# Peptides against a protein of PDB entry 5ZK1, part 18

Target 1, 52 residues: chain A of PDB entry 5ZK1
Amino acid sequence: KREVRLMKNREAARECRRKKKEYVKCLENRVAVLENQNKTLIEELKALKDLY
Target 2, 52 residues: chain A of PDB entry 5ZK1 as posed
Amino acid sequence: KREVRLMKNREAARESRRKKKEYVKCLENRVAVLENQNKTLIEELKALKDLY

## One batch from the design tools (peptide; aimed at target 1 R30)

Design b2_p22_8_s4 (made by RFdiffusion4, then SolubleMPNN; from b2_p22_8, 10 letters changed)
Fold by OpenDDE base, seed 1:
Structure b2_p22_8_s4 (fold): chain B 52 residues (1-52), chain A 22 residues (1-22)
Amino acid sequence: as target 1 above (52 residues)
Amino acid sequence: SKIEELENEIKELKEEIEKLKA
């Protein structure tokens, strides 16, 4: 039936958008972790340079 | 350096995020 095909397409499109949003959130979390690590390393290097 | 490696990984991830948000 046409209605069942339209319902399945709407469901597949919702699932595709959900998976994409979750993947983007995982990448954004990875960026935040790496930016914090980079900040710490820069601060440590600055503290070492300010000692000499 | 380790900083340059992190900056490059951050850059690549940001570019991928922007492609996914477009």
Scores: peptide ipSAE 0.374, ipTM 0.851, DockQ to the pose 0.864
OpenDDE base, seeds 2, 3, 4, 5: peptide ipSAE 0.355, 0.372, 0.341, 0.351; ipTM 0.844, 0.849, 0.839, 0.844

## One batch from the design tools (peptide; aimed at target 1 C16 L27)

Design b2_p23_1 (made by RFdiffusion4; failed a check: the pose's geometry)
Pose (drawn by RFdiffusion4):
Structure b2_p23_1 (pose): chain A 52 residues (1-52), chain P 23 residues (1-23)
Amino acid sequence: as target 2 above (52 residues)
Amino acid sequence: LEEEEEKLEELEEELEELEEEIE
């Protein structure tokens, strides 16, 4: 029973790593999106201020 | 952002515990 006890753990470590890398990728992606949104909003604010 | 950091820490702790149980 201990052998399977270790086998399930080995399998679980793989998925855990997959979810970890996937999650990091998700975070980076979110960052890039937030950066683009921020640049666009700042540029629009500059344009509206120049409008006055 | 705090919730995303905590989630990453939980995934790292889970992986570490699985690696220790395997060792």

Design b2_p23_1_s1 (made by RFdiffusion4, then SolubleMPNN; from b2_p23_1, 12 letters changed)
Fold by OpenDDE base, seed 1:
Structure b2_p23_1_s1 (fold): chain B 52 residues (1-52), chain A 23 residues (1-23)
Amino acid sequence: as target 1 above (52 residues)
Amino acid sequence: MAADLEKLKEIERKLKELEEKIK
């Protein structure tokens, strides 16, 4: 039936938008973790260089 | 370090590409 195809397409479009939003959120979290790790490691290296 | 910064920049690029695909 045409209505069932339109329903499935609407569900697939909702799921596609959901997956894109989740993937962006995973990238944002990974960026934030790597930025914080990089900052900490630079600060630790600076502190070690200031001791010698 | 250098490899982690390159990975970060590549993730930021991919993030921007996905944000433009959600608009």
Scores: peptide ipSAE 0.026, ipTM 0.436, DockQ to the pose 0.081
OpenDDE base, seeds 2, 3, 4, 5: peptide ipSAE 0.019, 0.021, 0.019, 0.020; ipTM 0.450, 0.446, 0.441, 0.447

Design b2_p23_1_s2 (made by RFdiffusion4, then SolubleMPNN; from b2_p23_1, 8 letters changed)
Fold by OpenDDE base, seed 5:
Structure b2_p23_1_s2 (fold): chain B 52 residues (1-52), chain A 23 residues (1-23)
Amino acid sequence: as target 1 above (52 residues)
Amino acid sequence: LKEDLEKLEEIERKLKELEEEIA
């Protein structure tokens, strides 16, 4: 009984760490996309200001 | 302008895909 509970706990802890790593990677990708959008919008706004 | 719009649309698609992956 104890050994089976310890095995299941180790498996659940591995899965929790995997899911957390995937979630952090998705957030890092979202930040990179938003930073690129913001850079593009700033460059466009600058180009528009340089025309007036 | 046209190339920047196409880049924005591609970024919006990637953002949506990432939001679907996070949910």
Scores: peptide ipSAE 0.021, ipTM 0.390, DockQ to the pose 0.028
OpenDDE base, seeds 1, 2, 3, 4: peptide ipSAE 0.020, 0.018, 0.018, 0.018; ipTM 0.495, 0.386, 0.449, 0.444

Design b2_p23_1_s3 (made by RFdiffusion4, then SolubleMPNN; from b2_p23_1, 9 letters changed)
Fold by OpenDDE base, seed 1:
Structure b2_p23_1_s3 (fold): chain B 52 residues (1-52), chain A 23 residues (1-23)
Amino acid sequence: as target 1 above (52 residues)
Amino acid sequence: DEEDKKKLEELERKLKELEEKIK
């Protein structure tokens, strides 16, 4: 019984670390996409303003 | 032209929506 509890605790701790890493990676990817889209929109806005 | 003015306003709206999603 004790060993099974220790195994399940180790598995739960690994899963918590995995989920945290996946969540951070999802946020980092979302930020990178939004920053690139924002940069492109600012460049397009600037190019349009420079035509007027 | 009026078309490019509308395009500018569309891009300004999209920029604002992206800034709200980053906050």
Scores: peptide ipSAE 0.019, ipTM 0.457, DockQ to the pose 0.019
OpenDDE base, seeds 2, 3, 4, 5: peptide ipSAE 0.018, 0.017, 0.017, 0.017; ipTM 0.443, 0.430, 0.437, 0.438

Design b2_p23_1_s4 (made by RFdiffusion4, then SolubleMPNN; from b2_p23_1, 10 letters changed)
Fold by OpenDDE base, seed 3:
Structure b2_p23_1_s4 (fold): chain B 52 residues (1-52), chain A 23 residues (1-23)
Amino acid sequence: as target 1 above (52 residues)
Amino acid sequence: MKKDEEELREIERKLEELEKEIE
């Protein structure tokens, strides 16, 4: 019984680390997309402002 | 016997909670 608990705890700790790594990667990708969109929108707004 | 099954259920519940918080 102790060995089964230690196995499940090790599996839980592996899964938690895997999920945390996937979540951080998802956030990094979302930040990169939003930063690129904001940069494009700021450049477009600047180009429109320089016409007036 | 019963204590080991309860501790296993608690580990499974904590896994499901952590999976829901990260989704």
Scores: peptide ipSAE 0.052, ipTM 0.565, DockQ to the pose 0.040
OpenDDE base, seeds 1, 2, 4, 5: peptide ipSAE 0.018, 0.039, 0.017, 0.044; ipTM 0.443, 0.544, 0.438, 0.549

Design b2_p23_2 (made by RFdiffusion4; failed a check: too like the target's own chain)
Pose (drawn by RFdiffusion4):
Structure b2_p23_2 (pose): chain A 52 residues (1-52), chain P 23 residues (1-23)
Amino acid sequence: as target 2 above (52 residues)
Amino acid sequence: EEYEKEIEENEKLIEELEEELEE
């Protein structure tokens, strides 16, 4: 039973790594999105201030 | 045992990153 005990753990480590890289990628994507949103909002604020 | 430890480390790392996002 120990052999399977180790086999399930080996399999689980793969998925864990997959979720880890996927999660990181998700974080980076979120960063890029937030950067674009921030640039757009700042530019619009500059335009509205210039409107006065 | 090494794979079990790797899995625990990965889960902890994801939890830390999620806590940082909440801040």

Design b2_p23_2_s1 (made by RFdiffusion4, then SolubleMPNN; from b2_p23_2, 15 letters changed; failed a check: too like the target's own chain)
Amino acid sequence: EKNREAARESREELKKLEEELEK

Design b2_p23_2_s2 (made by RFdiffusion4, then SolubleMPNN; from b2_p23_2, 15 letters changed; failed a check: too like the target's own chain)
Amino acid sequence: EKYREEAREIREELKKLEELLKQ

Design b2_p23_2_s3 (made by RFdiffusion4, then SolubleMPNN; from b2_p23_2, 13 letters changed; failed a check: too like the target's own chain)
Amino acid sequence: EKNREEAREIRKELKELEEELLK

Design b2_p23_2_s4 (made by RFdiffusion4, then SolubleMPNN; from b2_p23_2, 15 letters changed; failed a check: too like the target's own chain)
Amino acid sequence: EKNREAARESRRELKELEEELKK

Design b2_p23_3 (made by RFdiffusion4)
Pose (drawn by RFdiffusion4):
Structure b2_p23_3 (pose): chain A 52 residues (1-52), chain P 23 residues (1-23)
Amino acid sequence: as target 2 above (52 residues)
Amino acid sequence: ELEELEEKLEELEEELEELEEEI
């Protein structure tokens, strides 16, 4: 029973790593989205201020 | 929300480390 006990753990480590890389990539993607949104909002604020 | 994202990443790293030690 111990062999399977270790087998399930080995299998679980793979999925854990997959979820870890995937999660990091999701964080980076969110950073890039937030950077683009920030740039666009700042530019619009500059345009509205110049409007006065 | 940023703190929750950091905690989730830490939990994933800790879970992986525990699985590697058990193996």

Design b2_p23_3_s1 (made by RFdiffusion4, then SolubleMPNN; from b2_p23_3, 9 letters changed)
Fold by OpenDDE base, seed 1:
Structure b2_p23_3_s1 (fold): chain B 52 residues (1-52), chain A 23 residues (1-23)
Amino acid sequence: as target 1 above (52 residues)
Amino acid sequence: EEKKLQEELEELERKLKELEEKI
C-alpha cells in the first residue's frame, strides 16, 4: 500500500511539472506576440504624431 | 525547480496583464 501511494504521488508531481512547463511556454509565446504588436503600434502612433 | 517555474509563471502573468492594460 505505501509504495503504490509514493509511486502515484511521484507520477502526479511529474504531470504537474509537465503541465506548468507547457503553460509557461504558451504564456512566453503570447507575451512575445503582444510585445511585438505593441512595439509596432507604438512606432505607428509615433510616426502619425510626427506628421502633426 | 518548482519554485523557479512558479516565479517565471508569475513574471509572465504580470507582463501579460501590463500588455493587456495598454490595449
Scores: peptide ipSAE 0.102, ipTM 0.684, DockQ to the pose 0.039
OpenDDE base, seeds 2, 3, 4, 5: peptide ipSAE 0.096, 0.098, 0.098, 0.092; ipTM 0.683, 0.684, 0.687, 0.679

Design b2_p23_3_s2 (made by RFdiffusion4, then SolubleMPNN; from b2_p23_3, 8 letters changed)
Fold by OpenDDE base, seed 1:
Structure b2_p23_3_s2 (fold): chain B 52 residues (1-52), chain A 23 residues (1-23)
Amino acid sequence: as target 1 above (52 residues)
Amino acid sequence: ELKKLKEELEELERKLKELEEKI
């Protein structure tokens, strides 16, 4: 019984680390997309202001 | 690290919304 509990705890800790890594990668990808979108919108807003 | 990335994401989402409201 003790060995099975220790094995399940090690598996849960591995899965927690995996889920955290995938979540960080998802946030990094979303940040990169929003940075590019903000850059494009700022450039478009500048070009529109330079017409007036 | 993870807390900083969340704060950066929330800041970029606010800036995007403020820019979309100015168009």
Scores: peptide ipSAE 0.024, ipTM 0.555, DockQ to the pose 0.026
OpenDDE base, seeds 2, 3, 4, 5: peptide ipSAE 0.021, 0.019, 0.020, 0.022; ipTM 0.522, 0.463, 0.505, 0.533

Design b2_p23_3_s3 (made by RFdiffusion4, then SolubleMPNN; from b2_p23_3, 9 letters changed)
Fold by OpenDDE base, seed 1:
Structure b2_p23_3_s3 (fold): chain B 52 residues (1-52), chain A 23 residues (1-23)
Amino acid sequence: as target 1 above (52 residues)
Amino acid sequence: ELKKLLEELRRLERELEELEKKI
């Protein structure tokens, strides 16, 4: 009984670490996309202001 | 780490929404 509980806990901890790593990678990719979009929008707004 | 990335994401989302409203 104890060994089966320890095995299930180790498996749940591995799955939790896997899901956390995938979620962090998704957030890092979304941050990189938003940083690039923000840079483009700032450059466009600057070009529009330089016309007036 | 994870909390910092969530805070940074929410900051960039607000900055983009504010820039899009000025176009």
Scores: peptide ipSAE 0.025, ipTM 0.499, DockQ to the pose 0.026
OpenDDE base, seeds 2, 3, 4, 5: peptide ipSAE 0.023, 0.023, 0.023, 0.023; ipTM 0.473, 0.469, 0.482, 0.493

Design b2_p23_3_s4 (made by RFdiffusion4, then SolubleMPNN; from b2_p23_3, 7 letters changed)
Fold by OpenDDE base, seed 3:
Structure b2_p23_3_s4 (fold): chain B 52 residues (1-52), chain A 23 residues (1-23)
Amino acid sequence: as target 1 above (52 residues)
Amino acid sequence: ELAELQRELEELEEKLKKLEEEI
């Protein structure tokens, strides 16, 4: 009984770390997309400002 | 491990917040 509880706790701790790593990767991807969109919008705004 | 993933998460959440404030 004790060994099975320790095994389940180790599995739950591995799953918690896995989910946290997946969330960090989701934020990294979202930041990279927003940085690229912001860069593109700033370049478009500069091009429009240089036209007037 | 868990403390490193916590710091990285906080840094990414702060970057995300700044980018959302610029839009």
Scores: peptide ipSAE 0.053, ipTM 0.635, DockQ to the pose 0.038
OpenDDE base, seeds 1, 2, 4, 5: peptide ipSAE 0.048, 0.029, 0.050, 0.038; ipTM 0.627, 0.564, 0.632, 0.607

Design b2_p23_4 (made by RFdiffusion4)
Pose (drawn by RFdiffusion4):
Structure b2_p23_4 (pose): chain A 52 residues (1-52), chain P 23 residues (1-23)
Amino acid sequence: as target 2 above (52 residues)
Amino acid sequence: LDEHLEELEEFNEELDELTEELE
């Protein structure tokens, strides 16, 4: 039973790594989206201030 | 070994929940 007890662990490590790289990608993507949103909001604020 | 497997499963579930919140 120990062999399978190691086999399930080996398999689990793969999925764990997949979820880890996927998660990091998600974080980076969220950062890029937040950067774009921030640039757009700042530019609109500049335009509204110039409106006065 | 069974405790280590459970930890890996819980960790992955947390990562899925965090990914859903970020999206």

Design b2_p23_4_s1 (made by RFdiffusion4, then SolubleMPNN; from b2_p23_4, 16 letters changed; failed a check: too like the target's own chain)
Amino acid sequence: LDMKNRELARESRRLEKEMEKLK

Design b2_p23_4_s2 (made by RFdiffusion4, then SolubleMPNN; from b2_p23_4, 16 letters changed; failed a check: too like the target's own chain)
Amino acid sequence: LLMKNRELARESRRLEEEIEKLK

Design b2_p23_4_s3 (made by RFdiffusion4, then SolubleMPNN; from b2_p23_4, 18 letters changed; failed a check: too like the target's own chain)
Amino acid sequence: RLMKNRELARESRRLEKEMEKLK

Design b2_p23_4_s4 (made by RFdiffusion4, then SolubleMPNN; from b2_p23_4, 17 letters changed; failed a check: too like the target's own chain)
Amino acid sequence: LLMKNRELARESRRLEKEIEKLK

Design b2_p23_5 (made by RFdiffusion4)
Pose (drawn by RFdiffusion4):
Structure b2_p23_5 (pose): chain A 52 residues (1-52), chain P 23 residues (1-23)
Amino acid sequence: as target 2 above (52 residues)
Amino acid sequence: EAEKNVEELEKAVEEAEKKVEEL
């Protein structure tokens, strides 16, 4: 039973790595989205201040 | 390997937070 005990662990490590890289990519995607939102909001604030 | 993956993800979250703070 130990051999399967190690087999399941080996299989689990693959999925764990997949979720890891995927999660990182998700974080970076979220950083890029937040950067674009921030640039847009700041530009709009500049435009509204110039409106006065 | 799972524990190492968790430590690496925690670091990736700290790095992503720092990037957001710089915005």

Design b2_p23_5_s1 (made by RFdiffusion4, then SolubleMPNN; from b2_p23_5, 12 letters changed)
Fold by OpenDDE base, seed 5:
Structure b2_p23_5_s1 (fold): chain B 52 residues (1-52), chain A 23 residues (1-23)
Amino acid sequence: as target 1 above (52 residues)
Amino acid sequence: ERRELKRELKEAEKEAEKRIEEL
């Protein structure tokens, strides 16, 4: 009985670590996209300001 | 996914609580 509980806990802990890594990777990708979009918008606003 | 993790966590917490009460 104890060994089966320890095995199930190890499997659950592996799955929790996998799902956390996937979630962090999704957030990192979203941050990189938003930072690039923000940079492009700032450059466009600067170019418009330099025309007037 | 997040609902399963929350269930697994809550089940692990309840099993830990039962084991503390048995002590």
Scores: peptide ipSAE 0.068, ipTM 0.600, DockQ to the pose 0.025
OpenDDE base, seeds 1, 2, 3, 4: peptide ipSAE 0.025, 0.023, 0.029, 0.021; ipTM 0.409, 0.410, 0.423, 0.364

Design b2_p23_5_s2 (made by RFdiffusion4, then SolubleMPNN; from b2_p23_5, 11 letters changed)
Fold by OpenDDE base, seed 5:
Structure b2_p23_5_s2 (fold): chain B 52 residues (1-52), chain A 23 residues (1-23)
Amino acid sequence: as target 1 above (52 residues)
Amino acid sequence: SRRKSKEELKKAEEEAKKRIAEL
């Protein structure tokens, strides 16, 4: 019984680390897209202000 | 499935790259 509990705990810990890594990567990709969009919008707003 | 999760992550990476290249 103890060895089976230790095996299941090791499997659960591996799965927890995998899910956390996938979540962080999803957030990093979303941040990179939003930072690029924000930069482009700021540049477009400057170009429009320089016309007036 | 580990394969399905890897395919979903790859799709999210390609979608993020497309959105960056369209800006």
Scores: peptide ipSAE 0.039, ipTM 0.460, DockQ to the pose 0.090
OpenDDE base, seeds 1, 2, 3, 4: peptide ipSAE 0.032, 0.027, 0.029, 0.026; ipTM 0.376, 0.433, 0.441, 0.425

Design b2_p23_5_s3 (made by RFdiffusion4, then SolubleMPNN; from b2_p23_5, 16 letters changed)
Fold by OpenDDE base, seed 3:
Structure b2_p23_5_s3 (fold): chain B 52 residues (1-52), chain A 23 residues (1-23)
Amino acid sequence: as target 1 above (52 residues)
Amino acid sequence: EIRELKRELKEAEKRAEERIKQL
């Protein structure tokens, strides 16, 4: 039936959107961690330069 | 359905954060 194919397509489209949202959230969390690490390293490098 | 998708998303976010903390 055409309706069953449309239902399965809607389910597959929901799952594809879910997986894409999870992947984007993983990238956003990675960027936030790397930005925080870079900030800490810059502050440590500044503190070391202020000693000499 | 929407409640399950919210749980699965939160669990995937947690797994992603755990993997990122190991890099």
Scores: peptide ipSAE 0.030, ipTM 0.512, DockQ to the pose 0.086
OpenDDE base, seeds 1, 2, 4, 5: peptide ipSAE 0.025, 0.029, 0.027, 0.026; ipTM 0.412, 0.407, 0.407, 0.393

Design b2_p23_5_s4 (made by RFdiffusion4, then SolubleMPNN; from b2_p23_5, 14 letters changed)
Fold by OpenDDE base, seed 1:
Structure b2_p23_5_s4 (fold): chain B 52 residues (1-52), chain A 23 residues (1-23)
Amino acid sequence: as target 1 above (52 residues)
Amino acid sequence: EIRKLEEEKKEAEKRAEERIKEL
């Protein structure tokens, strides 16, 4: 019984670390997309402002 | 469960790459 509980805890800790790494990578990709979109929109707004 | 999370992650990565190419 004790060894089975220790095995399950080690498995849960491995899974928690995996899920955290994947979540961080998903956030990094989302940040890169939003930063590029914001850069383009700021450049377009500047170009429109320079016409007036 | 693990296989579903790996697929959802791959689909999210693909959607992010598609949006970057449209800019």
Scores: peptide ipSAE 0.025, ipTM 0.421, DockQ to the pose 0.089
OpenDDE base, seeds 2, 3, 4, 5: peptide ipSAE 0.024, 0.024, 0.021, 0.024; ipTM 0.363, 0.385, 0.349, 0.380

Design b2_p23_6 (made by RFdiffusion4)
Pose (drawn by RFdiffusion4):
Structure b2_p23_6 (pose): chain A 52 residues (1-52), chain P 23 residues (1-23)
Amino acid sequence: as target 2 above (52 residues)
Amino acid sequence: EEELEELEEELEELEEELEELEE
């Protein structure tokens, strides 16, 4: 029973790593999106201030 | 087993840090 006990753990480590890298990629993607949104909002604020 | 536990702990820390940044 211990052999399977270790086999399930080995399998679980793979998925854990997959979720980890996927999660990091998700975070970086979110960062890039937030950077683009920020640049667009700032540029629009500059344009509205210049409107006065 | 130790490697799996470390991976789970690292993922949990990252998720907690993300929740803190969202607040």

Design b2_p23_6_s1 (made by RFdiffusion4, then SolubleMPNN; from b2_p23_6, 12 letters changed; failed a check: too like the target's own chain)
Amino acid sequence: SKELRESRREKKELVEELEKLLK

Design b2_p23_6_s2 (made by RFdiffusion4, then SolubleMPNN; from b2_p23_6, 13 letters changed; failed a check: too like the target's own chain)
Amino acid sequence: REELRESRREKKELVEKLKKELE

Design b2_p23_6_s3 (made by RFdiffusion4, then SolubleMPNN; from b2_p23_6, 13 letters changed; failed a check: too like the target's own chain)
Amino acid sequence: REELRESRREKKEYVEALKKLLE

Design b2_p23_6_s4 (made by RFdiffusion4, then SolubleMPNN; from b2_p23_6, 12 letters changed; failed a check: too like the target's own chain)
Amino acid sequence: REALRESRRELKELVKKLEELLK

Design b2_p23_7 (made by RFdiffusion4)
Pose (drawn by RFdiffusion4):
Structure b2_p23_7 (pose): chain A 52 residues (1-52), chain P 23 residues (1-23)
Amino acid sequence: as target 2 above (52 residues)
Amino acid sequence: EYVEELEENVEELEEAVEEAEEK
């Protein structure tokens, strides 16, 4: 039973790594989105201040 | 080995989250 005990662990490590990379990519994507939102909001604030 | 790999994965993900917050 130990061999399967190790087999399941080997399989689990793959999915763990897949979720890890995927998660990192998710974080980076969220960063890029937040950078674009921030630039747009700042530009709109500049435009409204110039409006006065 | 698998437990050690999970611990490393957790450290790496924590670092990635800290880096994303800093950005």

Design b2_p23_7_s1 (made by RFdiffusion4, then SolubleMPNN; from b2_p23_7, 13 letters changed; failed a check: too like the target's own chain)
Amino acid sequence: KYREERRKLKEELKEAEERAAKL

Design b2_p23_7_s2 (made by RFdiffusion4, then SolubleMPNN; from b2_p23_7, 10 letters changed)
Fold by OpenDDE base, seed 1:
Order: structure tokens, then C-alpha cells, then sequence
Structure b2_p23_7_s2 (fold): chain B 52 residues (1-52), chain A 23 residues (1-23)
């Protein structure tokens, strides 16, 4: 039936958007962690250079 | 690399959400 195919397509599209939103959130968190680590390492390297 | 990938994925998600609101 055409209606069953349209329903399954709408469900698949909803699930695709859900998975994409979760993946975006995981990448945002990973970028935030790496940016914070880089900031800390730069500050530590600066503090070591300011001692000598 | 990761920031640009995030930008593209957010844009594609926005387009898919806008298409879903039209149906």
C-alpha cells in the first residue's frame, strides 16, 4: 500500500534526524573538551616560559 | 576539521527539520 510506504518513510526520516542530532551533540562535547584541553596546555606552557 | 564538520551537520539537520515542518 502507498500509505504504508509513506508512513515508513516518515518514521525513517524522524529516526535519521534523531540520530543526526545525537551525533551533533557528541561532536559538540568532543570539540568543547579538546578546546579546553588545548587552552589548559597553552596556559601551562605560558606559565613555564614565564618562569625562565 | 571538527568545527567545519559540525557546521555542515547542523545545516543539514536544520534543512531536514524545515522539510519535516512542511509535511
Amino acid sequence: as target 1 above (52 residues)
Amino acid sequence: KYREELRKLKEELKEAEEEAKKK
Scores: peptide ipSAE 0.156, ipTM 0.720, DockQ to the pose 0.104
OpenDDE base, seeds 2, 3, 4, 5: peptide ipSAE 0.153, 0.147, 0.140, 0.131; ipTM 0.718, 0.716, 0.708, 0.704

Design b2_p23_7_s3 (made by RFdiffusion4, then SolubleMPNN; from b2_p23_7, 12 letters changed; failed a check: too like the target's own chain)
Amino acid sequence: KYREERRKLKEELKEAEKRAEEL

Design b2_p23_7_s4 (made by RFdiffusion4, then SolubleMPNN; from b2_p23_7, 13 letters changed; failed a check: too like the target's own chain)
Amino acid sequence: RYREERRKLKEELKEAEERAKKL

Design b2_p23_8 (made by RFdiffusion4)
Pose (drawn by RFdiffusion4):
Structure b2_p23_8 (pose): chain A 52 residues (1-52), chain P 23 residues (1-23)
Amino acid sequence: as target 2 above (52 residues)
Amino acid sequence: MEESEEELEKLEEENEELEELLE
C-alpha cells in the first residue's frame, strides 16, 4: 500500500505544479490588464482636466 | 516517501497563497 501511497503523491505533485504555473500566468495577465486600464484612466483624466 | 510528501505540501501551500492573491 505504500507504493500507491507514493504514486498518488507523485501524481499530485504534477497537478500542483500545473496549477502553480497557471496561477502565476494568471497573476501576470491581471497585472498587464490593470496596467492598461490604469494608463487609459490616467489619459482620460488628463483630457478632462484639459477640458476646463 | 517523506521527501515527496513534504514537497507536495509545500506546493499545495504555495498554490493556496497564489489563489488568495488572485482573489

Design b2_p23_8_s1 (made by RFdiffusion4, then SolubleMPNN; from b2_p23_8, 13 letters changed; failed a check: too like the target's own chain)
Amino acid sequence: LMKNEEALRESRREVKELEKLLE

Design b2_p23_8_s2 (made by RFdiffusion4, then SolubleMPNN; from b2_p23_8, 13 letters changed; failed a check: too like the target's own chain)
Amino acid sequence: LEKEEEALRESRREVKELEKKLE

Design b2_p23_8_s3 (made by RFdiffusion4, then SolubleMPNN; from b2_p23_8, 10 letters changed)
Fold by OpenDDE base, seed 5:
Structure b2_p23_8_s3 (fold): chain B 52 residues (1-52), chain A 23 residues (1-23)
Amino acid sequence: as target 1 above (52 residues)
Amino acid sequence: LEKEEEELRELRREVKELEKLLE
């Protein structure tokens, strides 16, 4: 019984670390997309202001 | 015994919370 619980704990801890790494990667990708969109919008607003 | 069972319950809660954040 104890060995089966220790095996399940090690498996759950591996899965938790995997999911946490995937979540951080998802956030990093979302931040990179939002930063690029914001940069593009600022450049477009500057180009419009330089025409008037 | 009780400590090892509590750690298993905590890790399963954390996994369930991370699953909701990935959705």
Scores: peptide ipSAE 0.054, ipTM 0.582, DockQ to the pose 0.316
OpenDDE base, seeds 1, 2, 3, 4: peptide ipSAE 0.029, 0.031, 0.031, 0.031; ipTM 0.489, 0.516, 0.475, 0.479

Design b2_p23_8_s4 (made by RFdiffusion4, then SolubleMPNN; from b2_p23_8, 12 letters changed; failed a check: too like the target's own chain)
Amino acid sequence: LMKNEEELRESRRENKELVKLLE

## One batch from the design tools (peptide; aimed at target 1 L41 E44 A47)

Design b2_p24_1 (made by RFdiffusion4)
Pose (drawn by RFdiffusion4):
Formats: structure tokens, C-alpha cells, sequence
Structure b2_p24_1 (pose): chain A 52 residues (1-52), chain P 24 residues (1-24)
């Protein structure tokens, strides 16, 4: 039973790594989106301020 | 009217940014 006990752990480590890399990718993507949103908002604020 | 249109756009951009930050 110990052999399977180790087998399930080995399999679980793969999925854990997959979720880890995927999560990091997600975080980076979110950062890029937030950077674009920030640049756009700042530019619109500059334009509204220049409107006065 | 131009001022109100730009202000509405900024409010929409702020709402979209806040929704992005509230995500998990």
C-alpha cells in the first residue's frame, strides 16, 4: 500500500506544479492588464485636466 | 457636454480597474 501511497503523491506533485505555473502566469497577465488600464486612465485624466 | 462625456469615460475606466483589482 505504501507504493501507491507514493504514487499518488508523485502524481499530485505534477498537478501542483501545473497549477503553480498557471497561477504565476495569471498574476503576470493581471499585472499587464492593470498597467494598460492605469496608462489609459492617467491619459484621460491628463486630457480632462487640459480641458479646463 | 464635452466635460461630462470625458468625466463619464473616466468613471467607467475607474469601475473597470476596480473590478479587475477585486478579482481573485
Amino acid sequence: as target 2 above (52 residues)
Amino acid sequence: DEFNEKLEKINELLEERNETLEEE

Design b2_p24_1_s1 (made by RFdiffusion4, then SolubleMPNN; from b2_p24_1, 16 letters changed; failed a check: too like the target's own chain)
Amino acid sequence: SELKKQLEVIEEQLKALKEEKEKK

Design b2_p24_1_s2 (made by RFdiffusion4, then SolubleMPNN; from b2_p24_1, 18 letters changed; failed a check: too like the target's own chain)
Amino acid sequence: SELEEQQKVIEEQLKALEEEKAKK

Design b2_p24_1_s3 (made by RFdiffusion4, then SolubleMPNN; from b2_p24_1, 18 letters changed; failed a check: too like the target's own chain)
Amino acid sequence: SELEKQKKVIEEELKALKEEKEKK

Design b2_p24_1_s4 (made by RFdiffusion4, then SolubleMPNN; from b2_p24_1, 17 letters changed; failed a check: too like the target's own chain)
Amino acid sequence: SELEKQQKVIEELLEALKKEKEKK

Design b2_p24_2 (made by RFdiffusion4; failed a check: too like the target's own chain)
Pose (drawn by RFdiffusion4):
Structure b2_p24_2 (pose): chain A 52 residues (1-52), chain P 24 residues (1-24)
Amino acid sequence: as target 2 above (52 residues)
Amino acid sequence: NRVAVLENQNKTLIEELKALKDLY
């Protein structure tokens, strides 16, 4: 029973790593999206201020 | 001309608001 006890752990470590990498990628993607949104909003603010 | 500029600004701001709501 201990052999399977270790086997399930080995299998779980793979999925854990997959989710880790995937999560980091998700975080970086979110960052890039927030950066673009920020640049666009700042540019529009500049345009509206110049409108006065 | 001012109306066209405000229409474009409003359109861009509404699109960006929708993009930020979809981010959640």

Design b2_p24_2_s1 (made by RFdiffusion4, then SolubleMPNN; from b2_p24_2, 9 letters changed; failed a check: too like the target's own chain)
Amino acid sequence: SLKELLENQLKTLIEELKALEELK

